# Peptides against a protein of PDB entry 9IZ0: the designs that were tried, part 58

Target 1, 345 residues: chain A of PDB entry 9IZ0
Amino acid sequence: ITCLGSNGHTYKQLVKGGNDDLRQDAVMEQVFEQVNGFLRSYRKTSQRNLSMRTYKVIPLALKTGVIEWVQDTIPLGEYLDSAHKVYHPKEWSLSTCRKLIAEKQMEDLETRLKVYDLVCRHYRPVFRHFFLESYADPVQWFTTQTNYARSTAVASVLGHVLGLGDRHGQNILIDKTSGEVIHIDLGIAFEQGKKLPVPECVPFRLTRDVVDGMGITGVEGVFRRCMEFTLETLRREEDSLLSVLEVLRYDPLFSWLISPLRRMKKQKMQLENFNQPESGNITTDASRDPKIQRNNVSGESEAERAILKVRQKLSSTLSVEASVGELIRIAQDPSYLALMFCGWS

## One batch from the design tools (peptide; aimed at target 1 R98 H168 V198 F341)

Design b2_p22_5_s4 (made by RFdiffusion4, then SolubleMPNN; from b2_p22_5, 12 letters changed)
Fold by OpenDDE base, seed 4:
Structure b2_p22_5_s4 (fold): chain B 345 residues (1-345), chain A 22 residues (1-22)
Amino acid sequence: as target 1 above (345 residues)
Amino acid sequence: PEVITDEQIRLEELAKRLLEGR
């Protein structure tokens, strides 16, 4: 739909319905706007225009709302699938790679590493081509690639600190004008991605294609430095950030836990992506456990645990450089990426 | 020369079968 704003501008809006709680997205976008305030307040981050790209989410009802449609964007996964077919037409398809990883998902780490390596050899990175194709002007090319590395660094730090999950290529948009990343579908936060059927083991998405988009310097250029400046800012504003999360703790519409419905939806989508035959023995008997009604008392304890985890991630026990170095190492570690449903791209 | 392990051969054969079965 198109809406007329009070400023006389027309905005394209996506009306989203379904099982996804848009209140989760709306609240996380409010947290990002507060963090963007912190990033604007410090010279090291403001001088680089560091921000988490946000979009407006208006919840209209439970599981229904209006999302601001970001113009001139493409999902990262859509670009990568298309570009991979163009640049590497003799390599494996994305669905072959997924099926092979899924076939071996129950095997030991050594076998899963061999599968991951094999998939990586038959599915090479292509995301550098986004910048090479889209920008004929070298200045625009360099600017957009720099904006990509900056925005990815902010999103990586903030995504780690807030424990954002489900960061797959369809939940990451690329702005074709600026090169910035836009994260969507924010309803898996505070490490709830570890409760998915395929647990998330990385702090943020730093796959080979995410790195390939950073150009020749990879992580060792703009990306690392912008992660350091972002983490330095968040450590300075720890009390302010925790105060924002405490307000969120008292939002009766915010879920600190992954909803059983969202977990089941993600489970189905993961199984469908793996072409696993419906093992007809998913006894969805989750409707009958009277223990679900007792979980309201667990909500405060999970919120407290989530806030404690945020505080722990903001700890100054390690230097900013050491903390960022370890995060980058873990996010690129094949021993974690081989455990992911799509760790190769 | 990377000694292609018997397991890599088995994985490539699996991948081939998964490609042919589409």
Scores: peptide ipSAE 0.127, ipTM 0.751, DockQ to the pose 0.022
OpenDDE base, seeds 1, 2, 3, 5: peptide ipSAE 0.042, 0.000, 0.058, 0.125; ipTM 0.636, 0.308, 0.648, 0.748; seed 2 fails the geometry check

Design b2_p22_6 (made by RFdiffusion4)
Pose (drawn by RFdiffusion4):
Structure b2_p22_6 (pose): chain A 304 residues (1-257, 299-345), chain P 22 residues (1-22)
Amino acid sequence: ITCLGSNGHTYKQLVKGGNDDLRQDAVMEQVFEQVNGFLRSYRKTSQRNLSMRTYKVIPLALKTGVIEWVQDTIPLGEYLDSAHKVYHPKEWSLSTCRKLIAEKQMEDLETRLKVYDLVCRHYRPVFRHFFLESYADPVQWFTTQTNYARSTAVASVLGHVLGLGDRHGQNILIDKTSGEVIHIDLGIAFEQGKKLPVPECVPFRLTRDVVDGMGITGVEGVFRRCMEFTLETLRREEDSLLSVLEVLRYDPLFSWLGESEAERAILKVRQKLSSTLSVEASVGELIRIAQDPSYLALMFCGWS
Amino acid sequence: EEELIEVRVELEEELTEQNRNA
C-alpha cells in the first residue's frame, strides 16, 4: 500500500497477514540500529561508512504487522531467476537443480557432494551482472558494489554473531542506486536454523552468485576487510552489546529458537567475539567455512 | 507465550519446506 507524502514523496507499506516474526524483526532492528551507533562512534568503522542497514518495522501485531516496504528494490531471490534465464539460457534451470537435490536428500555424503558439484558446474554464477548495465557509469557502479560488499559483510558477520536464520534470496533486498543490502524476515535467530528438521552448514549467507556479485575479486579484499573491522569494532564494544542481548534475554519477546537457548546463544556470541583467536584468523575461517563447496552442498536445494 | 511458540514451530516447518523445495 503506497501513500503520498506532505513533502511530496510516496512511502510504500508492506503489510503482512502471515505470522512472520515481526516483533523479533523489530527488536533485531533495534539491535541493528545500536550497532550502527557503535560503528558511528569509531574511526575505522565509520570512515568506511559501514552500517548494517535497517528497515523500519512497525509490528501492530505479530501475525498481522506492517513494515516499511523499502524504496525501490528487487529482492535477490526474485532476481537472478530472470537473470539466470536471460544470461545463461543454455544451462540448466532451477527445476533440474531443485528436485535433483531432492533426490540427493536421502543419499550419502559423497553422492550429495557429487551431485552438487555437477549442478554447480552446470549453473554458472549470474548475479555478477546486476551491478553491470543497471546503475550508471563506472564510479556509481563501483560505489554501489562497495556499498553491497560492506553492507552484506556487516550483515553476515552480525547474523553469524546473533545466529540469524533464513538467508535465502527471498529474504535479501538489494537497494539499487545505492547498493546497500537489507536483510528481511529475520524471524529465526540465535542459531535457530541449522538445527532444522533439515540441517544446514553455512553460518551466514554466502553462495557462489553472492561472491560473484562482490566483483571480480571474491570475498578476499573489501569484503574481508569490512568483516574484520566489523569483528574488531564489535569486540571493542562487546560489553555494551552483551548488555543489549541480556536485556533481550530477560524479556519474553525475542525468539531463541526458566532455562532457555538464549543463555547458550549469548555464550556462543561471546565465544564468537572471544579474543583468543586473532580477528584476522576468525574472518579467514569464516570465509572458508562459508565458501567451501563441501559445506555448501548439504545446505539445501538451490543455493548455487 | 503459547502463540509465540506456535508461530515459531510453524516457521520451522515452513523453512524446512522451503529447504526441500528451494

Design b2_p22_6_s1 (made by RFdiffusion4, then SolubleMPNN; from b2_p22_6, 14 letters changed)
Fold by OpenDDE base, seed 5:
Structure b2_p22_6_s1 (fold): chain B 345 residues (1-345), chain A 22 residues (1-22)
Amino acid sequence: as target 1 above (345 residues)
Amino acid sequence: SEELKKIQEERLKELAEKLLNG
């Protein structure tokens, strides 16, 4: 839908209807707005204009709403697929890499590491080219690359603390004007990504291409420092953040659990990458809904466990520098990335 | 890899020159 605003500007809005609960996204965006308040109040984060980029979500019904169309964006995965074909035309396709990783999904860690290394050698990072090509002016280039590193740092800390899952390249938009990252489709939070058919085992997405976009310094410098300042702010505002999350505990419309439909959709998408198109009429007899035993884990008990995990992630037992150092290490560790659906890019 | 480092180093030099002249 295209709406004419009272200011005379035309806004594109995406009307989503169907299977995705836009209330989950709307609630997470409200949490991000509160966190952005904390980031604006703290000198170290405010001086750097650190924020989680948000988008407006207006839920109209349980499964229907209006999403602000973020103009001038591209999905990270769309850019990377296109750029990889341009810069590395002799390397493997994304489809080939996905197939090889998938074929070894049930194998031991050693075998998965060997395949991950093999894929990495035949699929090199390209995301540096986004900044190099999109910005001819050196000031714009440096500014946008800095904004990218800053926004990625904020999103990485928040993504870890809130346990955001499903951070694949289609759920991360790049703003072509600012270089900032925009996280979309927030329906997997509070570590529910660990319940996916391919469990998420990294705290946030810090793949080789995500790092390549940071330029010559990689994770060192702007990214690391902005993670540290963000985590320092969240530790300072722990009680305020926990109070925001406690409000969600009593929201009967907020799901602390992964949607069964979303889990099944992810399972199908992960499995369909395995099946060559055998023309077999898999009559998905939709009738056998596996009775997902709603284990009567009260939504309250899941909320309490989620809030407890947030508190644990904000613990001051380690320094901010040590905590960030460990998060960066784990997020880049091949032993974790080799276990991911797309850990190489 | 080296060519991209050179391009980034050149842009950093141009940026430094702009910051010194601006």
Scores: peptide ipSAE 0.115, ipTM 0.790, DockQ to the pose 0.011
OpenDDE base, seeds 1, 2, 3, 4: peptide ipSAE 0.105, 0.041, 0.028, 0.101; ipTM 0.788, 0.705, 0.643, 0.773

Design b2_p22_6_s3 (made by RFdiffusion4, then SolubleMPNN; from b2_p22_6, 15 letters changed)
Fold by OpenDDE base, seed 3:
Structure b2_p22_6_s3 (fold): chain B 345 residues (1-345), chain A 22 residues (1-22)
Amino acid sequence: as target 1 above (345 residues)
Amino acid sequence: LEELEKIQKERLEELAKKRLEG
């Protein structure tokens, strides 16, 4: 829809109706605004204009809301699919790669690593070309690539600390003007993605294409340093961040548990990423509710466990550099990437 | 750190120039 604001400006807005609970997205955006306050207060992060890019989410009801239309953006996955066809027309299609990974989903790690390596050899990174195509001026090219590395670093630290999951290429927008990343569909937080049928194994998305966008320095440049400064800021503001999360513990509208419906929807989206839309009317007869033993894990006990995990991730037991180094290592480890639905790009 | 960002800027500007010349 298009709305006229009280300021006389016309805004495009996405009205989302259906089974999407936007309350979780709205809460995560509020947490990001608080974190952006911490990043602005700390010299090392403020000097670099480090921030999590946010967008406005207004939940209207359990299943309806208004989302800000983020203009001048493209989904990372949409760009990568188009660019790969242009720059590597002799390599495998995305559908071929997805099929091969899916066919081996139930195999052992060794077999899955072999298939992942095979896919990687036939599907090379292309995301460097986004910046080369979009910015003819070397200063603009450098500035936007730097903004990408900075924003990806902030999003990676926050993604790890807050346990943001389901960060596939359709849930990451690239701002064509700034080069910054915008994370959308925040419906999985606080490591709820580990409860999915295919558990999330990486702390954040740091695939070959995500790294290729950082340019020649890869992760060892602006990205690593901006991760370090972001983590240092979050460790400094641990009590402030935990206080924000404690407010959410008592929010009756916030769900610390992934709903069975949301779990099924995310599982379906994970599976649909493998299948072409064959028009088969799969009448999923919803009648076989497996007896989920309702372990009465109260929402309160999940909130407490989530806050405890955030505190553990902010622990100063390891240096900032050591912690960031380990996160980068894990996020790039083929043994984890081979287990993902799309770990190769 | 500002010097390291400056050095990275200079290196990346050189790489950008080399890619536009090639």
Scores: peptide ipSAE 0.005, ipTM 0.386, DockQ to the pose 0.014
OpenDDE base, seeds 1, 2, 4, 5: peptide ipSAE 0.000, 0.000, 0.005, 0.000; ipTM 0.355, 0.326, 0.382, 0.293

Design b2_p22_6_s4 (made by RFdiffusion4, then SolubleMPNN; from b2_p22_6, 14 letters changed)
Fold by OpenDDE base, seed 2:
Structure b2_p22_6_s4 (fold): chain B 345 residues (1-345), chain A 22 residues (1-22)
Amino acid sequence: as target 1 above (345 residues)
Amino acid sequence: EEELREIQKKRLEELAKKRLEG
């Protein structure tokens, strides 16, 4: 839909209908707006204009809402698929890589690492080309690549602290004007990504293509420093952040758990990305839902557990530098990435 | 270098075409 704003500007908006509860997305965007307040108040982050890019979400019903259409964006995954075909036309297809990883999903770590390494050698990074293609002016190129590294650093820290899941290339938009990242589909938070059919093992997405976009310095430049300043700000504002999350504990509309329906939808999408469309009626006999005893683990107990995990991630037991160093190490570790659905790109 | 510029140009044209079709 197109809406006329009170400022006389026309805004394109996406009406999303379906099985996705937009209330969780709206709540996470509100948390990001509060965190952006902290980032603006702290000298080290404000001087760098560090922020999580947000978008407006208006839930209209349980499964319907209006999402801001983020103009001049492209999904990271769409860019990377098209770029890889252009720059590396002799390398393996994304479907071939996915198939090889899937075929080894039940194998040991050593076998999975060998397949991951093989896929990585036949599917090389290309994301540096986004900046080289989009910005002919060296100053614009440098500025946008810097903005990308900064925004990715903020999103990585927040994604870790809040336990954001489902960070695949279609849920990460690139702003073509600023180079900033925009995270969408925030309905998997507080480490609920570990409950997906393919468990999420990394704190945030820091794949080879995500790093390739940072340019020649990779993670050791603007990215690391901006992660450190962001984490330092969040540690300083721990009580303020926890107070925001405590308000969500009492929100009857907020779900601290991934819905069974959303889990099944993600499972289906993962399977469809591995299978060519064989028209086989996999009658998933939905009748053998094992009685997962709804242990009424009260939504309160899951909220408390989530808040405790946020507090643990903000612990000052390690220096900011040591904590960021370990997060970067884990996020790039082949032993974790080889376990992921698409850890090579 | 020239081959890279030609690949970049062709890719910009494809991206522009996709923007017009979408």
Scores: peptide ipSAE 0.007, ipTM 0.307, DockQ to the pose 0.016
OpenDDE base, seeds 1, 3, 4, 5: peptide ipSAE 0.000, 0.000, 0.000, 0.007; ipTM 0.280, 0.273, 0.337, 0.314

Design b2_p22_7 (made by RFdiffusion4)
Pose (drawn by RFdiffusion4):
Structure b2_p22_7 (pose): chain A 304 residues (1-257, 299-345), chain P 22 residues (1-22)
Amino acid sequence: ITCLGSNGHTYKQLVKGGNDDLRQDAVMEQVFEQVNGFLRSYRKTSQRNLSMRTYKVIPLALKTGVIEWVQDTIPLGEYLDSAHKVYHPKEWSLSTCRKLIAEKQMEDLETRLKVYDLVCRHYRPVFRHFFLESYADPVQWFTTQTNYARSTAVASVLGHVLGLGDRHGQNILIDKTSGEVIHIDLGIAFEQGKKLPVPECVPFRLTRDVVDGMGITGVEGVFRRCMEFTLETLRREEDSLLSVLEVLRYDPLFSWLGESEAERAILKVRQKLSSTLSVEASVGELIRIAQDPSYLALMFCGWS
Amino acid sequence: SELEEIAEEAREAAELGIRESF
């Protein structure tokens, strides 16, 4: 539902009747805003202008809340389906991949990796072409690319830290003229998903297409640097963060999918921010564990 | 070893008829 504005600008409101965890999304957005404040009160984490982008959430009811449909955007999942066909029509469709993996579900590890390798060899990455031929001449394109890299890196590090759940393309919105990513529908949090009926391996969203969209350079450069600066900044302001997560713990609103999984979850948060391992080594291991095909094959259908 | 464990859990889930999401 799109309304005008007194200043003359239209605002789009996405109202949902489905039982999306909009309250959890709201409190997560509050945490994200406070993180933006942390990144704001520091030298390195603000010269890059890095921020985990937040979309305003106004949940009137958990089942029937209303959120801000962000200014003109195309969701990642709804995108690169058309781009896949237009750019690579000869290659296989999502139908062949999907249920072919569906045949993979009951198979062993080697079979799963083999079929995944085959399908991934068939479907070359295509998201790299969104930033080309869409935004503008090269300066704006590069600004948009670095904005996407930074925003996705910060969002990914923060999701791994807070154990964010669903990270399909249907839950990712790319801005357009700016390039900052907006994660949507973050209902599953505090390590909720891996432990699904169907298990997962990847801690944060990182497909082949996503790393192809970061540029010619994969996730080694601006992405890693932004991730590591985010990790160090989050560690330096760790006390305030755990204070925020604690106040989340003691209220019966945040979903942690007497004693609760929230305690263990924040302990894992501390471990993830623990200074025992160098931050650079932590970022390296995170990139490896998110990029390796062995982990990617067991994730789910698609996710090429 | 971790991947083998995950693969076994996934097979157990498949035996229950549990499908992956799309």

Design b2_p22_7_s1 (made by RFdiffusion4, then SolubleMPNN; from b2_p22_7, 11 letters changed)
Fold by OpenDDE base, seed 1:
Structure b2_p22_7_s1 (fold): chain B 345 residues (1-345), chain A 22 residues (1-22)
Amino acid sequence: as target 1 above (345 residues)
Amino acid sequence: SELEEITKKIQEAAAKGIKPPW
């Protein structure tokens, strides 16, 4: 829908209906706005205008709401697929890479590492070209690439601390005006990605293309420093952040657990993209699988465990530099990336 | 190791016919 704002501007809005828990997105966006408050209050982060880009989510019902349409954006994965065909037309297609990784899903880590390395050699990074193509002015190019590295750093720290899952290239938008990243589809939080059939094993997305967008400095430039300042701010504001999360503990609409429906939807989306449409009406009446042991783990005990994990991630046991260094190392580790669905781009 | 446990979970998922999301 297109809405006319009271300011005379027209806003495109997406009305989502169905099985998407827009309340989870709305709550996570509220947490990001609170964190943006902390980033604005701290000198090291405010001087760099560090923020998590947010979008407005208005939940209208348990499964219905209005999402602000982020104008002038492109999904990272859409850009990368298009750009890879242009810049590397002799390399493997994304479908070939996906097929090889999927065919080796049963194999051991050593075999998966060999396949990951093979895919990486035949699917090279291209995301640097986004900035080179989009910004002919050198000042604008430098500014937008800097904004990308900054926003990716904030999102990486927050993604780790809040345990955001599902950080694939379609859930990360690039703002074509600012170069900033916008994370969407926030319904996998507090490490619930580790409870998926295929566990998410990286703290945040730091694939070769995500790094390539940072330009010649890679992670050792603006990105690392902005991660450090962001983590330093979150450690300083630990009690404030935990207080925000404790309010969510008592929100009866907030789910600390991945919805079985969302887990199944993610699992089905994982199945449907591989099957050509054989028109079999699998009306799987989802009503009668009796062996989902309702682990009667009270929602309260899951909230407590989630908050405890956030506290542990904010621990000052290691320096900010050491903690960020380890996060960057793990997020780029081929052993972890080889276990991801799309760890190569 | 954590990687071995993750690898095992992925193998168990693949054995159940759970494919990657593409």
Scores: peptide ipSAE 0.325, ipTM 0.851, DockQ to the pose 0.669
OpenDDE base, seeds 2, 3, 4, 5: peptide ipSAE 0.166, 0.306, 0.289, 0.308; ipTM 0.749, 0.838, 0.832, 0.846

Design b2_p22_7_s2 (made by RFdiffusion4, then SolubleMPNN; from b2_p22_7, 11 letters changed)
Fold by OpenDDE base, seed 1:
Structure b2_p22_7_s2 (fold): chain B 345 residues (1-345), chain A 22 residues (1-22)
Amino acid sequence: as target 1 above (345 residues)
Amino acid sequence: SELEEITKKIQEAAKKGIKPPV
């Protein structure tokens, strides 16, 4: 849909219908706007224009809403697949890499590490080319790469603190004008990604391609410093952030738990984003609903547990530098990345 | 370890026919 804004400009809007609970996305975007307020209040973050890129989500009903169409963006995964075919046409296809990782899902960690290393040798990073292709001017190139590293740092800290899940290459948009990242589909938060059939085991996405986009310094430059400044700001505003989250405890439209149906759909979408549609009628016999005893863990007790985990992640027990150092280490650890569906790019 | 627990969860998922996407 094209909407006329109050400013007289026409905006393209995506009307999303179906089973996407846009209320989850709208709530997380509200949390990001509050965090952006905190980032603007501190000199260390404001001088760097640190922000989480947001998009407008207007829930219209339980399963329908309007999402702001983010113009001039591309999904990270779409760019990486196309660029890898151009720059490394003799390397393995994304489908070959996925198949090889998939075939080894039952194996031990040692076998999975060997397969991950093999995939990494046959699928090299290309995301640096995004900046090299788009910006012939050295100042524009440097500015855009800096914006990317800053934006990724904010999103990484905030994604860890809020326990954002489902951070695959299709849920991360790149702004082709600014180089900033835009996180979409925020419906897996507060570590609910650890309840997926393949648990999310990294604090945020820091794969080889995500790092390749940071340029020659990788994580050891703008990225690390901007993570530190972001975490320092969130620790200072802990009570303010927790107060925003406590309001959500009483929102009857906010689900602190991933619904079994949403979990199955996210699992199926994770599956479908890996399967190109070979036209085979896979009659998924939906009849084997395992009677997962709904332990009536009250939504309140899950909210309390989620808020407690946010508080624990904001703890000053370790320095900002030590905490960021550990997060970067875990996010790049081959032992964790080898357990992911697409930990190589 | 956390990695062993995650590895077990993935193995349990795969035993349930929760194949990764190919």
Scores: peptide ipSAE 0.306, ipTM 0.820, DockQ to the pose 0.631
OpenDDE base, seeds 2, 3, 4, 5: peptide ipSAE 0.253, 0.296, 0.259, 0.266; ipTM 0.800, 0.821, 0.803, 0.809

Design b2_p22_7_s3 (made by RFdiffusion4, then SolubleMPNN; from b2_p22_7, 12 letters changed)
Fold by OpenDDE base, seed 4:
Structure b2_p22_7_s3 (fold): chain B 345 residues (1-345), chain A 22 residues (1-22)
Amino acid sequence: as target 1 above (345 residues)
Amino acid sequence: KELEEITKKIQEAAAKGIKPPV
């Protein structure tokens, strides 16, 4: 839909209908706006214009809402699939790579690492081409690549601290104007991604293509430094951030747990991408009325555990540099990436 | 340890016919 604002400007809006609770997205966007306040107040982050890109979410009902249409964006996964066909037309298709990783899902880590390495050799990074294609001017190229690395650093720290899950290439938009990343579909937070059928075992998405977009310096340039400044800001504002999360503890509409429906939907989307024939009548006993497991007592205990885990991630036991170094190491570790659905791109 | 637990969870999921997200 297109809405006319009270300011006389026209805004494109997406009406999302379905089974997705936009309340979680709206709450996470509110947390990001508060964090953006902290990033603006701190000299080291403010001087770099560090922010989490946000979008407006208006939940209208449990399954319906209005999302601000983010103009001039492309999903990272859409760009990468298209660009890979152009720049590497003799390499494997994304579907072939997915199939090979899938076929080895039951195998040991050593076998999975061998298949991951094989896929990586037949599906090379291309995301550097986004900047080269979109920005012929060297100053614009450098500026947008810098904005990408900065934006990715903020999203990586914040995504780790808040335990954001479901960070696949369709849930990460690239702004074609600024080079910034925009994270969408925020309904898997507080490490609920570890409860998915394929557990999310990386702190954030730092795959080969995500790194290729940072240019020749990779993670050792703007990205690492901006992660450090972002984490330093969040550690300084720990009490403020925890106070924001405590307000969410009392939001009766916020689910600290992945909803059974969202888990099943993600699980079903998971099921459709592996071509095993339908012969397993898994009677999912869908008969458990979701009404009975809203024991209020379980929600408070999960919120407390989530907040405690955020506090633990903000711990000053390690230096900012050591903490960021370990996060970058884990996020790029082939042993973790080989266990992911799409750890190669 | 964590990788072994994750590997085990993936195996348990795959044994249940549960496939990974796109």
Scores: peptide ipSAE 0.147, ipTM 0.737, DockQ to the pose 0.713
OpenDDE base, seeds 1, 2, 3, 5: peptide ipSAE 0.049, 0.000, 0.051, 0.052; ipTM 0.643, 0.296, 0.630, 0.620

Design b2_p22_7_s4 (made by RFdiffusion4, then SolubleMPNN; from b2_p22_7, 8 letters changed)
Fold by OpenDDE base, seed 4:
Structure b2_p22_7_s4 (fold): chain B 345 residues (1-345), chain A 22 residues (1-22)
Amino acid sequence: as target 1 above (345 residues)
Amino acid sequence: SELEEITEKIREAAEKGIKPPE
């Protein structure tokens, strides 16, 4: 829809309806705005204009709302699928890669690593071409690639700390003007991604294409240093960030748990994306009495656990450099990426 | 709205958690 603002400006808005809890997205965007305040107050992050890109979310009703349309964006996954067909037309299709990974999902780690390596050899990174195609001016190219590495670093640290899940290529937008990343569909947070049918094993998305977009230095230089400065800021502002999260503990509209319905929706979308035939042997083990997994883990106990886990991630037990080094290592480890839904791109 | 109320609570919590610079 197009709305006329009280200021006389025309805004494009996306109306989302259905099963998406836009209230969780709206609340997470408010947390990001506060974190952006911390990043602006700290010299090391402010001097680099480090921020989490946000978008306006207005919940209208249960599972409906208006999202500000982010102009001049493309989903990372849409760009990568299109670019891969152009630059590597003799390599495997995304559907072929997905199928091979899915066919081996229940196999041992060694088998899954072999299939992941095989997929990686037949589906090469292309995301560097986004910057090469879009920016003929070397200064614009370098600036935009730097903005991409910076925004990805902020989103990676913040996504790890808040335990953001479902970070697939359709939930990451690229701003074509700035090169910055915009994360959408924030409804899987506080490590609830580990409860998905394909559990998330990485702290954030740092796949080969995400790294290829950083240019020749990859994760080194801009990305690593911006992760370090972001984590240093969040450690400094730990009490402020925890106080913000305490507000969410008492919000009856905020879900600390992935809803069974949302989990089922994501499961269905994962199966559809694998082109798995509806083998009716989705044993919906509906015989797992919904009574038994009603462990009365009160929403309060899950909120407490989530906040404790955020505090643990902000611990100063390791240096910022050591902590970032370990996060980067884990996020790029084939042993974790081979277990992911789409760890190869 | 409920969202405006939580936004204000989040803002106030952030401000209270921000120790004034010593």
Scores: peptide ipSAE 0.149, ipTM 0.715, DockQ to the pose 0.013
OpenDDE base, seeds 1, 2, 3, 5: peptide ipSAE 0.013, 0.119, 0.102, 0.127; ipTM 0.388, 0.700, 0.680, 0.710

